# Designs tried in a protein design run: peptides against a protein of PDB entry 4GMN. Part 329

Target 1, 375 residues: chain A of PDB entry 4GMN
Amino acid sequence: RYANITLLALVTLASIGTDFQETLVKGNQGSRESPISAADEEWNGFDDADGDAMDVDQKSSSGEDQEEDYEEIDVKEDDEDDDDDSITSEMQADMERVVGADGTDDGDLEDLPTLRELIQTAVPQLIRLSNLPIDSDESLTIQSHALSALNNISWTISCLEFANGENANIHNAWYPTAKKIWRKTILPILEADSADLKLATQVTSLAWAVARVLHGETPTDGNPHRKFISLYHSSKQQAGGNSNSIEEPEDPFQGLGVKCIGVVGSLAHDPAPIEVNREVGVFLVTLLRQSNNVPPAEIVEALNQLFDIYGDEELACDKEVFWKDGFLKHLEEFLPKMRTLTKGIDKRTQPELRTRADEALLNLGRFVQYKKKHA

## One batch from the design tools (peptide; made by RFdiffusion4, then SolubleMPNN)

Design b2_p30_7_s1 (from b2_p30_7, 22 letters changed)
Fold by OpenDDE base, seed 3:
Structure b2_p30_7_s1 (fold): chain B 375 residues (1-375), chain A 30 residues (1-30)
Amino acid sequence: as target 1 above (375 residues)
Amino acid sequence: SWAEFERELARREGQKSVEESLATLEKVLS
């Protein structure tokens, strides 16, 4: 009973987070600006993983004929049209404020009560649920749903513009909570070194969403970038052996490899330690060098991360990593390979992957020219 | 920065798209 109510509440929180994200994405798509490249996370609905019918072994205990008088509780089917508008009118008003707010309001979350409740009330409970001891399949299910809800909320918030002081109130409210998710949920799961690829994928998606806001201010305790790089390599080794059981997600951008790249890319932004930046930058450039054996989606993500990390010539990483380690040469040498890779993607079968690869190829050419001009 | 360059590119491409759309409209209205 309590488990089912908790699961329902977690599913509802996950749904709310998705619907909020979709609404923000639709609102931002009206403003042609930032490619919300990550926001078309189709929430892969709960794959109805095979109903392992709990064979409730009906032990036929022949208990006696107590005629308990079933009082017919006349459940009036009030046909309340449960317009299961998962988005409450208050949530809709908060979303409209966030999308319409010229981000200059240094205001408290007083004007965003639903978002405030999500950050201050729901997320701390989800962190608690995600950090329960795993001692049963029920506890594993609760953890998975808590991670999904945290993921959706974190992704939604990560789709907000925080550049130039936009949404500073939301950023300031989220920032300590994001650090708490990182320290209390993400790091403990990464340190448990579980062979569970589903859990690894969930925690990596959550880590990416959190790192998209925290960037280089993400806690560096335990060198998490190395853990995600290790996870990337481990995932490739496992995929080579057991080709049968990990259905590659239908969306190539939902792959664990892409998520690992997204996390480590985000972690490498200023003010990350220059050594963290270097290790990540070398990893990303190495993927480009090995592109013949790397999925196209991972190459697209690795390129985007490289553009974002090394886009500012005023940052220490430009001089100390990008120029010093000769990244421009590797990017320039990769241009012909990227053209071949992009042309190899069938527009008919993989239209999104082709579009994003065409964009990444265009940006690679522009970025190389930009860097040559600012050398 | 790249982000400024990208925004300026997007602005120019947006302007070009608007100019191309306007030029197409002018051709259709003419």
Scores: peptide ipSAE 0.057, ipTM 0.517, DockQ to the pose 0.016
Fold by OpenDDE base, seed 1:
Structure b2_p30_7_s1 (fold): chain B 375 residues (1-375), chain A 30 residues (1-30)
Amino acid sequence: as target 1 above (375 residues)
Amino acid sequence: SWAEFERELARREGQKSVEESLATLEKVLS
């Protein structure tokens, strides 16, 4: 009884996190379709006259109209108004405010009551539930659901723009909570060194969502980047032996390998310790060097992470890692391999992977050219 | 911009991570 109520509450919290994410996506698509009112510049087009109308006479062949009396089957489309009443009016109002808010307001979530309750009330409970002693299959189920709910909430928040002080109120409310998720949920599970790949995947997904907001300010205690690098390698060793049982995710970008790369890439951003940055940077560059045995999606993610980590020349990691460890040479040597890899992806069967690989290839060329100018 | 591309990538990754989490929840509730 209590388990079922707790499970239902966790499912509801996970659903709410999803519905928030979907609403943010819909709202952000609508803002791009704002027609830039093309200013009616009355460009007085020039009057050039000489349209020579050649009169080509081609004959009307009178094909017989067979009136096939298509009986209009009045398929009453029962408009099942799938009133997908999943999005509460309060949640919709919160999302509309997040999408519309010019980020002026001082850290208060008073205007975002649903998000406030998720961060302040729900997440602390989910952290508690994810840290219960595992003494039963019920405790494992509760942990998995708590991790899923934390994942959904954390991913949703990580999809918000925080650059240039946007959503600063949400960022400021989330930041201490994100650190708490990291220290109390993620680290203890990573330290337990479970052979459970499902749990490892859930924790890695959550870690990525959290690290996408915290970046280099993610707690480096216990060197979690090394645990994710180790998990990456361990996942590859297991996949080579038991090809049968891990349903490879239908989406190449949902693989544990991609998630591990995303976590460690995010952890390596400034102001991460230079040694953390170096170990991650060397890992990512090593994937590119070994690209013949690396899935294309992991290469795309590793490239993106390298561009983001080393995109700014003013950062200490640019001088102390990128230039010092000769990463430019490795990126330049990878360009022809990336062209071959990208061309090998079928646009018909894997359109998303191909698009992301084409973009990563374009950006790799641009990035190498940029770094060569700033050498 | 690069940042716009990253935001769109990040959004798609977030969505799918949520979808996977939901599908996992549904499988446990069934």
Scores: peptide ipSAE 0.038, ipTM 0.436, DockQ to the pose 0.311
Fold by OpenDDE base, seed 5:
Structure b2_p30_7_s1 (fold): chain B 375 residues (1-375), chain A 30 residues (1-30)
Amino acid sequence: as target 1 above (375 residues)
Amino acid sequence: SWAEFERELARREGQKSVEESLATLEKVLS
């Protein structure tokens, strides 16, 4: 009885983060409809003069306009208001408070009872369930669901704004719990050196969600960035050999390679040790140099991580890594390759990947110009 | 800034998804 309720709780905690991940993917698609105001830079087209207007005879072939009366199939959008009565009034009130809460510095979640129960009651149980001895298919299922639930909660919290002291109460409540997930769930699974790529994908997704909040304050014990870099390389070697290709996720941004890049990128942010930052930065720049053999989604993620890590000139990593290791030259040399890569993505078959690549290309040009101005 | 745009994007996506997430959690915890 308790096991089935816990499993059901875990399954639905797991559905939360699939919906979360889908909503992040969809939101990354939807809010991009802000029209990039085409700056009407009047390209003063050059005055080239004389081309003879050959009179191409307008032969008016009177093709009969068969007005095919396309019956407006009144697709009643049954607005099935799927009243996704999923958001309880208490959760909606918690969410409205998360958006509106003047950041009281106190990690007090008195006003956020659902989020408090998630962080204080649910997550500690999920950590325990993720660490059960694997002795049966049932224990594997429990671990997988516990990891999915932790992933979902962690991704959810990672989408809150914590800059400038926003949501400081939530950040302060989550921060010790995020470190606990890292030390008690992520590190032990990474140290077990399992050949299970499914488990590796789940733990890497969770690690990315946790590292998106902790950044360079993520526990550096055991050099986890090197484990994720090794996992990246190992995943590429396995995909080439065994026809147990874990079906490349239909979403190119859900691949283990992208997740590994996201984790190590997040781990390399200030205040990460300069040695960690350098090893990650060299890894990311090396992917760009080898881009002919790297999936486009991984290139997009590697670029975004490089912009975020090295966007601030006041950080020690700018002088000690970016400039010292000559990263600007590698980014500038990559611009023509990125243009070719982006143009090679079909807008019809991969619209999201194309949009994200077009943005990453635009940002790469801007970033190179910014860094040249601040040299 | 780019970071502010990404933050606002992540905030909006994250908020909607936190809502959907929390919602599904209560259906399980109830």
Scores: peptide ipSAE 0.027, ipTM 0.492, DockQ to the pose 0.086
Fold by OpenDDE base, seed 2:
Structure b2_p30_7_s1 (fold): chain B 375 residues (1-375), chain A 30 residues (1-30)
Amino acid sequence: as target 1 above (375 residues)
Amino acid sequence: SWAEFERELARREGQKSVEESLATLEKVLS
């Protein structure tokens, strides 16, 4: 199951790498610099030769920017003309190793060279590109592709199991990079408060993927949970006003509302500050109380997040938030509403939504019983 | 924890499914 998701994500990453490289080539053709040959080069990362496209003339701001030491990894161009749609034999071998590897404590990726290059070479460049000054339609396109690539890498890694020290080497290698994506890419875009719902959806998807690994260790600077709650509410207000319905994604779980819930839910896990947990928990429980006006997919996600956040009775949030704020009563009162909601979903038209709602309903019943027993 | 509770539920449901399958097999063989 994980292997196929990782496979799809690596293929999609390769495709995004290609789309990104094409966008850089098109952007550079507008500048009088030599056409980077559109070699159908496999996405082995960005060679330092493409560095001229990334050389943002930082001349003007005399800020003591601590030069974060980017190790220049010399990417050898292996000239294998393999079709863009195929996972390289090396990527496949890395995936087989990831699925078979007992968790080694060392954050060393010696045995995972492709994943190492993705984390150490590709991601730092994608972070830089996501932070380019937006001065043209080309810079917007570059940012969008960089965000898409970061999203795919981050989602791929977030699909690995890290519980009980599984994949600890990958976790340890990814963790600092995930924090860097959060601080350098996600926070600046959230602070810019752009009315662009496409950009907001991309950054929220990326934020969810990153937060699914970092959980409560996600940097709390600037109260990002409040920004995503605000974005959730703003997205609901905009959908009501503009007849340019952003086509509701065919997948109800790909909606901006679901993504916002996924982010804030992930941010609320231990060791998140109790106030962050409380604000998120109250937000999620409020969605359940207002369920008549909330899409079923958002209810399913809000329930799953509530189970994950408050599933451990040893955590401070169980006593200080769940029990203190009376969440059990709200969950119990929601059970009959959830049964009605779930039964209202047509299995023929929305089979996935119905399955996930049936699972969430089952888990809600179990969770309420569990919490009543452990009160 | 919830995760431990879910694992124990899955174990019990699996055991119950085996018991129900055995009881069905016994009824077919009788």
Scores: peptide ipSAE 0.057, ipTM 0.501, DockQ to the pose 0.013

Design b2_p30_7_s2 (from b2_p30_7, 18 letters changed)
Fold by OpenDDE base, seed 4:
Structure b2_p30_7_s2 (fold): chain B 375 residues (1-375), chain A 30 residues (1-30)
Amino acid sequence: as target 1 above (375 residues)
Amino acid sequence: SWQEFEKELAKKENQANVEESKKTLEEVLA
């Protein structure tokens, strides 16, 4: 009974997070930021496989076939597309304010009551639920749903622009909460070193969403970048051995490998320690060098992360890592491979992957030219 | 920065697309 209420509440929070994200994406249609398809983790429906078939003993009462000629009332199904816009008018108003909010100062979330309650009330409970002792399948289920809800909320917030002091009120409200998610939810799960790839995928998705806001200010305690690099390699080893197809997510960009790259890339941004940046940069460049054995989506993500990390020539990582470790040469040598890889993607079967690969290829050429000019 | 360069490129590409869309609209209205 309490479990089902908690589950329903978690499902509802996960749904709210998704609907909130969809509303942000619909509102932000003017900014060509590629819809971070990481939002479209459709909540895989509760396979309530435990349909305990109550064998209701059908007593065979041989009731006579009275053919009552039920007049086919042609109920015109007016397909009222009940667009069950589950988005409350308050959530919509908060979204319209977030999308329309020109840089409002260090103010309280007074104008964003739904977002405030989400950050201040819901997220702390989700962090608590994600930290429950795992002692039952019920506690695992609660953890999974809490992680999903945290993921959706964190992704949604990570889709907001925080550059140049935009949404500073939201950033300032979220930042300490994001650090709490990292320290209380993500790190403990990563430290438990569970062989559960589902849990690893969920925590890595959440870690990416959180790290997309915190970047190099993400807590470096316990070298989490190395844990995600290790997880990346471990995931590749497991996929090769057990013919249990871990259902490769239908979306190539939802793969654990992509998520690991996204996390470590985000962690490597300034002001990350130069050694963290170096280890991540070397990892990413190594993926490009090994591109024949790397999924195209992971290559796309690794490229984007490399552009973002090493895009500023004034940063210490540019001189101490990018130039010192010869990354430009590796990027330039990768250009012909990227062209081949991109051309190998079928536009008909994988249109998004092809588009993002074409963009990443274009940007790789431009980035190499840019870096040569700013050498 | 690269990010500034990309933002400038995206602005130029968007401006070109708007100009092309206007031209296409003018060709359809002509």
Scores: peptide ipSAE 0.287, ipTM 0.697, DockQ to the pose 0.018
Fold by OpenDDE base, seed 2:
Structure b2_p30_7_s2 (fold): chain B 375 residues (1-375), chain A 30 residues (1-30)
Amino acid sequence: as target 1 above (375 residues)
Amino acid sequence: SWQEFEKELAKKENQANVEESKKTLEEVLA
């Protein structure tokens, strides 16, 4: 599984890197015409289908576990064999190296020249383009494409495993660039207080991808978590009033609300300031308390973020926030509501949402039991 | 505290609602 995600990530990085080289070359030639077509498909990340089900290996031997044979719906990724023969032999060699690379900590991408050029040459130009003064529809279009490309790159990198020192060279090369994206692209757009929901969605997607790598090391200057919480609430108010088609994204997990939850959840991880963690944790638990008025996908994301933030009892946030603010009680009281919510999702019309809700329900039960044992 | 934060959140939601209602009113009056 990890190898396929890493392979897909590398293919995507390679395609993005190639398309960027072509776009940079074409842009220098003054030919306006070819749309940045491959960067126009906003890649919103891989579905973390391998959500770390907290495999709390509780060898409690006694109960007749009726293994309800949940048929693994092999979501056939339709390999649309887009035979984009664009995978150069160099990109293929880079892919084989990343899959085989023992984590040499040197932060040097000497062995990954395509990824190095993407991070060191392409991304700094995108940051510049995303931060241009908006004075025309053309400058707004350039900003949108630059944000889309930064989103795709950042998501692809965020799908690499960095735990236990895996991909440390990529992490170390990306980390300063990710902080630069945050400070030079994300924060200025969030501070501009634009009523543009499209721009807000793009910057929030990018912020999530960046925050998935930086976690609690994301710059806390200007309290960005409060801006995303405010954006979450504002997005709910606007959706209620104007019947104009904000096309509810066909995918419920692509909604601005989910993206806001993903960002603030990621920002709340250790070593985030304890007050940032508290404000986010309280926000997430409030969504569970108000679940009757919250989309199911946002509940799933809020649960996953709560598990990830408060999974480790050694962290300061466990004692100072989770236990101190009584989050376990709220999670336990939410279990019967989550069962009702999950059962209310039609497997035929929303199979993915149902699968992720069934998983989040399972994990909620396990997490509550875990926390009761580690009290 | 949770209750203070829930109150601050509700105050921010109410302020955002009031500001948005003001913006909408200003746009309709303009």
Scores: peptide ipSAE 0.050, ipTM 0.438, DockQ to the pose 0.022
Fold by OpenDDE base, seed 3:
Structure b2_p30_7_s2 (fold): chain B 375 residues (1-375), chain A 30 residues (1-30)
Amino acid sequence: as target 1 above (375 residues)
Amino acid sequence: SWQEFEKELAKKENQANVEESKKTLEEVLA
């Protein structure tokens, strides 16, 4: 009973996070950049776990035939059009304010009561639930749903524009909570060294969403970038051996490899330590060099991360990593390979992957020219 | 920065698309 209510509440919180994201996307259609396709497909993970219904041997006590007159309660099927307006009018009003408001710098969410309750009340409970001792299948299920809810909320918030001081109130309210998710949920799961690739995928998705807001200010304790790079390599080794295909997500951008790249790319932004930036940059450039054995979606993500990390010539990583380690040469040498890779993607079978690869190819050419001009 | 340059390119592409859409609309209304 209590477990089912907790699960329903977690599913509802995850749904609210998804619907909130879809509404942000529809409102923010002018900003091309948000890789929002990441949130919708994770809901299909209702694997019908054939929970063997424990045959509760209800002992047939032969109690007497009281013919209680079942009054046929004429259940009027009121066709309540379940307008599952999952977005409450209050959430929608908060969304309209988030898209339109010059936020106050104080991190006050007085004008955003639903978002405030989500961050201040719901997320701390989800963090607690994600940290339960795993001692049963029910505790594992609770952890998974808590991670999914945290993922959807974190992704939704990560789709807000925070550049140039936009949404500063939301940023300031979220920032300490994001750090708490990182330290209390993400790091402990990464340290537990679980062979569960589903859990690894969920925690990596959450880590990406959190790191998309925290960037180089993400806590560097225990070198998390190395853990995600290790996870990337481990995932590639496992995919080659056991035909327990974790069904490769239909969306090539939902793959654990892409998520790992997204996390480490985000972690490498200024003000990340130069050595963290270098290790990530070398990892990403190495993927491009090995592109014949790398999924196209991971190449697209690795390129985008490289453009974002090394796009500013005023940053210390430009001189100390990009130029010093000769990344421009590797990017320029990769251009003809990227053209071949992109042309190899069938527009009919993988239209999104082809579009994003065409964009990444265009940007790679422009970026190489830009960096040559700003050398 | 590159990000500023991309943002300026995206603005120019969007302006071009809006101008092309306006021309197409003017051609359909003519």
Scores: peptide ipSAE 0.287, ipTM 0.696, DockQ to the pose 0.018
Fold by OpenDDE base, seed 5:
Structure b2_p30_7_s2 (fold): chain B 375 residues (1-375), chain A 30 residues (1-30)
Amino acid sequence: as target 1 above (375 residues)
Amino acid sequence: SWQEFEKELAKKENQANVEESKKTLEEVLA
């Protein structure tokens, strides 16, 4: 009973997070299509495999086959687009305020009651649930749903613009909570060194969402970037051995490899320690050099991360890593390989992957030219 | 920065797309 109510509440919080993300994205569609798909697909439908087979006693009543001509009531499915307005009017009003509000400098969420309750009330409970001792399949299920809810909330918040002091109130409210998720949920799971790739995928997705807001201000205790690089390599070794590989996610961008790249890329931003930035930058450039054995989606993500990390010539990492370690040469040498890779993607079977690869190829050419001009 | 350069490119591309969409709409309404 309490478990089912908790699970229902967690599923509801996860759904709220997804729907909030979709609407923020629809509102932000005038800006770059952020890779939002990371939150939407984690609605792994609850396989109600606990169909308690009620043993309805097969009373063998030999009732005659009256072909009752069930008139096909052509129920016109009026596809009433049930715009499943699962978004409460309060959530919609909060979203409209977030999209429309001139940056109120006040770190108070007084005008954003739904978001306030998510950050102040829901997230601290989800952190506690994600940290329960795992002693049963029920506790594993609770942890999984708590991670999914934290993921969706964190992804949604990570889709907000925080540049130039935009949404500063939300950023200031979220920032300490994001650090708490990192220290209390993400780090303990990464330290447990579980062979569970499902749990590893969930925690890595959450880590990416959190790191997209915290960037180089993400707690560096224990060098978490090395754990995600290790997880990347371990995931590739397991996929090669067992034919029962975890079904490669239908979306190439939902793969654990992409998520690992997203996390470590985000962790490497200023003000990250230069050595952390270097280790991540070398990892990403090494993926490009080994691109013949790397999924195209991981190459796209690795390129985007490299552009974001090394886009500002005023940052210490530009001089001390990008130029010093000769990354421009590796990017320039990769251009013809990227053209071949992108042209090899079938637009009919993988339209999104092809579009994102075409964009990453365009940006790679522009970035190399930009860096040559700002050398 | 690269980010500023990209933001300026996106703004120019969006302006071009809006102008092309306006032309297409004017051609459909004419």
Scores: peptide ipSAE 0.282, ipTM 0.691, DockQ to the pose 0.019

